# Peptides against a protein of PDB entry 3S8F, part 272

Target 1, 157 residues: chain A of PDB entry 3S8F
Amino acid sequence: VLTLFVAVPSLMTAFTVAASLEFAGRLRGGRGLFGWIRALPWDNPAFVAPVLGLLGFIPGGAGGIVNASFTLDYVVHNTAWVPGHFHLQVASLVTLTAMGSLYWLLPNLTGKPISDAQRRLGLAVVWLWFLGMMIMAVGLHWAGLLNVPRRAYIAQV
Target 2, 166 residues: chain B of PDB entry 3S8F
Amino acid sequence: DEHKAHKAILAYEKGWLAFSLAMLFVFIALIAYTLATHTAGVIPAGKLERVDPTTVRQEGPWADPAQAVVQTGPNQYTVYVLAFAFGYQPNPIEVPQGAEIVFKITSPDVIHGFHVEGTNINVEVLPGEVSTVRYTFKRPGEYRIICNQYCGLGHQNMFGTIVVKE

## One batch from the design tools (peptide; made by RFdiffusion4, then SolubleMPNN)

Design b2_p26_3_s2 (from b2_p26_3, 14 letters changed)
Fold by OpenDDE base, seed 1:
Structure b2_p26_3_s2 (fold): chain B 157 residues (1-157), chain C 166 residues (1-166), chain A 26 residues (1-26)
Amino acid sequence: as target 1 above (157 residues)
Amino acid sequence: as target 2 above (166 residues)
Amino acid sequence: GVLAFMGGLAATILSEFLTVYAKLLN
């Protein structure tokens, strides 16, 4: 039960990241409650990808708190809920961050910027990936709540 | 102004930390309360019950499937279940509707799952450990037991049945 | 802005917690 306090560093990290994004957006000319968001570099897949990963990490992290709860874990453990959780954590945050890092790393290593076509394709890839991951994750969490077992090909529902 | 922004961020961070801690304390309190008042099938034990997986098939309450269902009181039963590669014993498990059933589940071989379809009963079964689950079936019929922990080549076909009699 | 974001985060955590909690209580 007390292990739930492991979430504190993650919650604080979430604040730091959000604050950093706001600060960056405001430095780029964004103003108001939401204007700083629009001012962020959404035209750069190296930025968009990890940010989308962070957004996916929010419900995943919430699930992490649930999964770490003894009594709550009982009803979700080894159900489709679990794959839904780690797909948000690994296949969303980690994977998208890796994708974003690649979009930064390759141009810097080669000294050649990516073309506009490559940039646009990159944006499409990361957005589609994010969308697919969210659909899958919602479905898996929902199935888990309906007691669809993990590692089984059949279910009552 | 960067200094002004920094000061504000620090203040908000402090507030968020306080809120986060409060939220987590509330969650812990709710979990503790639920654990105390509603076991949700899992019976908390102060001591982990252990058995010898190498002899559990030969002696003790799991040895004879015909003696696996034990009436412990009025409308109360204990069912000694083995999860093994690849099935469950006894099979079927026959229990009366409305009775309080305490499942004591263990494994003689590898880790298995014990997921009762249509219920929240869901535990991992470890060799050498006894999983204890309390449940009351309100509806008669057949409930399928599904292994939801990979246990080998026959994992996907590992099923059992609980028959709840009127 | 960050406070609003944190509010959303907290709401998400609470939502999932309560959803699973409801399942626990059947």
Scores: peptide ipSAE 0.603, ipTM 0.893, DockQ to the pose 0.816
Fold by OpenDDE base, seed 3:
Structure b2_p26_3_s2 (fold): chain B 157 residues (1-157), chain C 166 residues (1-166), chain A 26 residues (1-26)
Amino acid sequence: as target 1 above (157 residues)
Amino acid sequence: as target 2 above (166 residues)
Amino acid sequence: GVLAFMGGLAATILSEFLTVYAKLLN
């Protein structure tokens, strides 16, 4: 039970990140409830990738709280729910953040800016990655709730 | 303008912190409630019971598969199940429909899974520990037991069967 | 804006929690 207190710093981090994004968007001229979102640099894969990762992290993080709950963990543990969870954590947040970092790092390492074509390709990659991960994750979580086992090639469902 | 924004953010952060703590306590309360009301059900129940995995096959209630199913009451049974590399014993496990079944599951070797399809029964079986699960099968038929914890080269073939008789 | 986002986050957490909780109770 006490381990759930670790969720508090995580939630505070989420607040900080969200606040930072809003602040940045407003600094870029965004106004209103949603205008600040539009003002963010969505044309930059180095920005889009980690942000999409963060979005995927939200349901994954929620699942983390579930998985850390003693009684709730019983019904989801070692089911497809678990891989659904960590694909949102590792394969989405971490991976997309790494991808985004690469899109920033490569120009700096080479001393050359990325071309417009490369930029567009990068955007396509991260969006498609995110879409695929979300589809898979939803499916896995759903399967988990239907008691599809983890680490088994067959299921009753 | 930036200064004003920072002040606002700090105020909101305090509110969010309070909310987060409140939400946490709500979740803890729900968990506590569930523990108080459902520990004797499908969720593993009872005090932590330990067993010597090195002797569990030779002596004790798990030693003889033919005596693994013990009637403890008119409509109550205890089933002593071994999960091992790579299978379950007894296999099949035969129990009556509608009876309250207490599974006592342990392992003589490595960690295994005990996942019963069609049910919420899903526990890890650790050598040296006895997992206790209580369940009542309402429908007759065959229920497959699946190992969902990797346990070695034969993991994918590790299955058992519970036969619920009418 | 951030408050709205936080509300959504909280709702998501609660939703998943209750969903799994419902499974536990059934």
Scores: peptide ipSAE 0.540, ipTM 0.881, DockQ to the pose 0.766
Fold by OpenDDE base, seed 4:
Structure b2_p26_3_s2 (fold): chain B 157 residues (1-157), chain C 166 residues (1-166), chain A 26 residues (1-26)
Amino acid sequence: as target 1 above (157 residues)
Amino acid sequence: as target 2 above (166 residues)
Amino acid sequence: GVLAFMGGLAATILSEFLTVYAKLLN
């Protein structure tokens, strides 16, 4: 139960990141309730990748609160729910952030900017990665709610 | 301007913090309610019930599979279950439909899982500890027990059966 | 804008928590 209070810093961090994105978008000319989103640099995979990671972290983090709840963990523990959770945390947030970091770091280390073709390929990669991870994660969470066990090759459902 | 933006962000941040704390409080309250009323069949014990895993097979309520199902009252039973490498005892577990079943589960060797398909029964079984779960089977039939915690080379084949009789 | 985003976050948290809680009660 006390573990739930660990969520407070992360929730506050989420606010800070979101506020920073809005601030940045507005500085780039975005206006209105959603215009700031459109003004963000969606043509840069170094930006898109970690942002998509953050978006994936939302349902993953929500699941973290569930998993940290004693009684709720009872029904989801060692079910397909758990793999669904960590694929959002590790394979989405961490991995996409790493991808984004590489898209920024490699050009800087080599002194060579990425080509337009490489940029477009990078965008395709991170979006497809995100889409696939979301589909898989939703499926795993759903399966977990249907009592599909983890670490078992069979289930009644 | 930047100053106005910072001021607004600070105000929103305080609001978000308050909301977050309120939300978490509600969650904790719901969890506490569930634990207090035992609505999920999980019975938190004031003291963790312990057993000696080295002797649990030779003495005590887990030693004889024929004595594993104990009627404790009208339409109430306690079932003493062993999860071991690689199976469950007794197997099958036979209980009547509609009866309140208290499972007392422990392990003589390593950590196992006790997941009953078609139910919310899902516990890790630790050597030296007794897991207690309450459940009432409303439908007759066979319910498969699956080990969902890795326990060794035979983990994938570790199954049991609960037979619910009319 | 940030409030709307955080509203979505809160809705997601509530949705998952209540969904699992409903399962727990069943």
Scores: peptide ipSAE 0.620, ipTM 0.904, DockQ to the pose 0.847
Fold by OpenDDE base, seed 5:
Structure b2_p26_3_s2 (fold): chain B 157 residues (1-157), chain C 166 residues (1-166), chain A 26 residues (1-26)
Amino acid sequence: as target 1 above (157 residues)
Amino acid sequence: as target 2 above (166 residues)
Amino acid sequence: GVLAFMGGLAATILSEFLTVYAKLLN
């Protein structure tokens, strides 16, 4: 119950971030229900990376609520579900945010802006990382629901 | 435009807060329901049974694997299972199909897992504590027990079998 | 826009919770 209580601030933070992104997109000329998304700076890996991390955090955070639920945790604990959750939280949100931060930090530390080639490479890395992480996470969650155990090299399915 | 956006965001935020609280309330209610009814054999540790892990092998219901399966009523059994480094006893565990089985699982040494393939049976087994889970096997056959909690060098080979007989 | 996004978030949370809950009941 207490763990679910602390989910409220996280849900409100999600709203704040989404609202801020919409507001920013509209200020950049985005119109309509989804036009604000297109108006965001998707050409900047320092922006794209943490946003993709946040997107990955959505199913991961949902899983966090499940894992924090005593009776639901019973059916997912120490199954492949758990590594799936971890990879969405740590290897997606945290790691992508760190990657994005580096695309801002390193140019500022060195005093040299990133080249266009480096920018394009950064975008490719971030998107590929996100795609791979989502595939793995979906697979692990699915396997967990099929009772594939964690920390075992053999499973019934 | 900024004022309009602010007003809209404020209204939406209030709605989202209300929805979030309602959703969490529903989740808590569902959790409470499953705990209260012991749904799917989940028995919470509110009245946690304890044993002495240093003597559990020598005395008590876990001491003799040959007497581990106890009929407690018509079509009802209690199975006293030890999870140890590195295996389970009794092994195999033999129970009849369609019977209500109450597993009483403990460990004499370290923490182990008790995961039964093909079922939702999935508990961590702590020395000094008795894990209780209820299950009815609807299909006959062999169900493998897997340790899904790291317990040492032989963890990867720690398996057991439940044989469900017609 | 934000409501649509939050709707997606809510749908994800509900879907995962109900999926696991269904597994518990079955």
Scores: peptide ipSAE 0.609, ipTM 0.889, DockQ to the pose 0.827

Design b2_p26_3_s3 (from b2_p26_3, 17 letters changed)
Fold by OpenDDE base, seed 2:
Structure b2_p26_3_s3 (fold): chain B 157 residues (1-157), chain C 166 residues (1-166), chain A 26 residues (1-26)
Amino acid sequence: as target 1 above (157 residues)
Amino acid sequence: as target 2 above (166 residues)
Amino acid sequence: GVDLFMLGLMATLLAEFLTTYALLLN
């Protein structure tokens, strides 16, 4: 019950972030239902990384609510679901946010902008990281729902 | 212009906040319903049952694996299971099909898992605490018990079996 | 745009919760 209550400010934060992104996109000239998305700076790894992290956080956060539900925890606890959740939260959101922060911080600390090659490489790294994380996370969650235990090399399914 | 945008955002925020609250309320209600009716074999313990892990092997209902399965009614059993490094007792656990089984599980040593594949039986077993799970096996056969909590060098091979008789 | 995002978010929450709940009841 308490966890579900704590979920409220998280959902509000999600709304605020999404609204801020839409507002920013529209300020950048984006119009229509989807035009604001295209107007966002997708050429900047410092932007792309944390946004992808936030996207990965959505299913992970949803899973967190499930994991914290007393009765539902019987289904998911110590199954492959759990590492799937962890990788979305830590290896996706936290890691991608950290990566994005570094892409901003290092140029600022050194006073030197990143080269175009470095920028392109950064984008590739972030997108590939996100893709790999999503594949793994979906697989782990799926396996978990099929009752595959965590920390066991054998499963009936 | 910016002011109009902010007003619109606020209107949507209020709506989605209300929807979010309603949805979460439904979730809480479903959880509460399940707990209140003891559905799905979940028996919420109003009081934590405790045992002494240092003596659980020598005295009490877990001491003799041959006496671990206790018939408590015409079609009801209590099974006292000990999870230890590295296995389960009794092993196998033999129960009849269609009977209501109450598992009372504890550990004499370290934390273990008690995960019965193909069922919703999935609990951690802590030394000094008794985990209680209710389940009715509708299908005969063998069900494997797996330890899904790392418990030492033999963790990966810590298995048990429940045999459901026709 | 935010509405669509929130719809997706809520749908994800609902789907994960109901799926797990259904498995619990089986």
Scores: peptide ipSAE 0.569, ipTM 0.867, DockQ to the pose 0.809
Fold by OpenDDE base, seed 5:
Structure b2_p26_3_s3 (fold): chain B 157 residues (1-157), chain C 166 residues (1-166), chain A 26 residues (1-26)
Amino acid sequence: as target 1 above (157 residues)
Amino acid sequence: as target 2 above (166 residues)
Amino acid sequence: GVDLFMLGLMATLLAEFLTTYALLLN
């Protein structure tokens, strides 16, 4: 029940962020249905990281509704599904947001911008993190649906 | 710029707010439906049965593992299972193939898990509470019981066995 | 774009719910 209380605010936040990004992308010269996406600053790890985190948060949030449902939770509870959910919510969204924050914060704290090499490295780190996290999360969710137990070193599958 | 962005966002915000609220109620309704239609069998019905964890080992249906399997009717059994640190009793649990088994599971110490491999049986076991699960084993053989709730230093080695006889 | 995004998001929510429910039924 508690999870459902935050569903609507989260959806509205998603709307607001998406709308803002579309507007920004179009303002930056993006056209058409998807052109605004390409026009966003994908060369900035401080931008990319939070966005990827938000994208990973979507299936995680969907899973949250499942986890909060009494009968559906029976299917997934204490299986590998749960760690998969956690890694999407915490290790993806929160962690990537933190990473993005650092890419903004550190230059400001030091008083000097990051080098181009550091920027490229940052992009690599963020994308690799996201990719790895998605692979792990998908695997854990899949394993959970196959009834692989949580907190056990063995599984029948 | 900001003014245009404001106008653009507000154009759809009210509609999507309404849609989001509608979806919330849809999910609530779906949850209620699933709850109403799936309250029997392996899914707990929500009837909380309580027991004294301090005496459950000494008296009552869980006290004697040799008496844990009780035939309650034709091809129907109730099995009184204790999950404890660190194992299950009785162990093994012997039941016939094709019989309807009602597991009554409780704990004398801490919270444990009761996850039976090869089945959809998966419940947490709380001291002072009785978990009830209904299942029919269609295939003979051995089914491993796994504790999937951390219960202490020996948690990783906490296993049981259900033997289904032909 | 936002409309499609939100529809996709809502579809994801519903799809995961229904998929899990299907597993419950089977």
Scores: peptide ipSAE 0.495, ipTM 0.848, DockQ to the pose 0.686
Fold by OpenDDE base, seed 1:
Structure b2_p26_3_s3 (fold): chain B 157 residues (1-157), chain C 166 residues (1-166), chain A 26 residues (1-26)
Amino acid sequence: as target 1 above (157 residues)
Amino acid sequence: as target 2 above (166 residues)
Amino acid sequence: GVDLFMLGLMATLLAEFLTTYALLLN
């Protein structure tokens, strides 16, 4: 029952990250309610990738509360919901963070900056990955709520 | 400048922390309420009900599929179900419409799933443990039982049927 | 900005919780 309090540090982290992004955006000249978002370095795949991962982590983390609940887990356990959850957590957040890290790490290790073409390709890859993962995750969660079982090739719906 | 920003952020953090805690307490309260009232389908026993998986087929309420459905009261039944590699016993499970059914499910071999299509019944079945689920079938007909936990080479073909009679 | 973000976050948590909870009760 008290397992849900494990979410507290995660929520605090979410706050800290969001606040840090706003602060960074404002330092970069962004003003107003949304101007700080536009001021963030969206032209850098090393930035975009982990941020998109964090965005995907939000619904996944929400699902974590459901999955960690004894009662609610009864509904979702071993349904398509579960793959939907961990694809957001692992295949989105972790994978996109790894991609972003690579875009930062390789140029620094080699001492060679990425070309503009490589940068644009990186942005395309990251955004397409995120889009695909979101579509799949929404579908899996939806199917799970419709009681589609995992590890089965048949379903009533 | 940074000092002012830091203090402002701390103020917001305090507020959202309080809100988050409050929301989580509400969630916990709802979960606890559901557990206490046994409305979640799965019936908490207070203590874990255990059986010997090596003898469950030879003795006890799971041994004879003809005796698996036990009337425990007016419009109340207990059904002793075995999930095994690769099927369910009894099969079919026959119960009346509108009756309160308590499923007591266990396994003689490996972990299986017990997922009943068209219902919210969905539990893992562990050897040595008894899963207890309460459900009332409102509609007559056939309900397919699906194993949603990998249990071996025949997992994909492991099905059962619940027949709900009018 | 962070307030709006947190509102969205809390809304997501609440929506998923209540949706699943509703399915549990029915």
Scores: peptide ipSAE 0.560, ipTM 0.879, DockQ to the pose 0.834
Fold by OpenDDE base, seed 3:
Structure b2_p26_3_s3 (fold): chain B 157 residues (1-157), chain C 166 residues (1-166), chain A 26 residues (1-26)
Amino acid sequence: as target 1 above (157 residues)
Amino acid sequence: as target 2 above (166 residues)
Amino acid sequence: GVDLFMLGLMATLLAEFLTTYALLLN
């Protein structure tokens, strides 16, 4: 029961990140309720990647609370729900953050900026990765709720 | 301006922190309610039985698969199931339609899964512990048991069958 | 903007929790 309070720091982190993004967007000239989003540097894969990772982390984090709930875990445990969860956590947030970090780090390590072609390719990779991951994750969560077992090659559904 | 923004953010942070805590308390309350009133057919850990995995095959209710299905009442049965590398016993498990079935599942070797397709029965089976699941099969037919916890080289082929008789 | 984000976040948490809770009770 007390384990759920571990979610508090995570929720506060989410708040802080969102607030920071809004602040940054407004500093970049964004105005209004949504204008700050458009003002963020969406042309930079080093920015886009971790942000997409964070977005994917939201439903995954929500699932984490479910997984940590004793009685609710009975519904989802060892079903396709679990792979869906950690693909959002590891393969989305962690992986995309790593990708984003690489897009920033490599130019600095080599002392050369990435070309425009490389930048565009990076954006394509990040967005395609995110899209594919979201499709897979939604499918896995859905299958899990339909009681498709984990670690089995067959299912009734 | 930055200071004003900072102060505003802090105010919102306090509000959302309070809301988050309140929501979590609601979740905890709901969990507590289900623990108290609804076990999803599974016996809570506080009532978990223990067995010796080294002797479970030799003595006790799991020792003879022919004696695994025990009628405990007019329409009630207890089924003593072993999950082992790599299968289940008895196999098939034969039970009557409409009867209340209490599955008592344990393992003599490693951790296995006990996932019954078409049902909400889904438990891990630990050596030394007895997993107890209560279920009533309303439809006759065959229900496949799937091991959904990796248990070794033959894990993918570890299946059982529950046959529900009319 | 942050308020809307947090509302969406909390709604997501609640939706997943209640969906699973409903399945548990059935």
Scores: peptide ipSAE 0.517, ipTM 0.865, DockQ to the pose 0.742

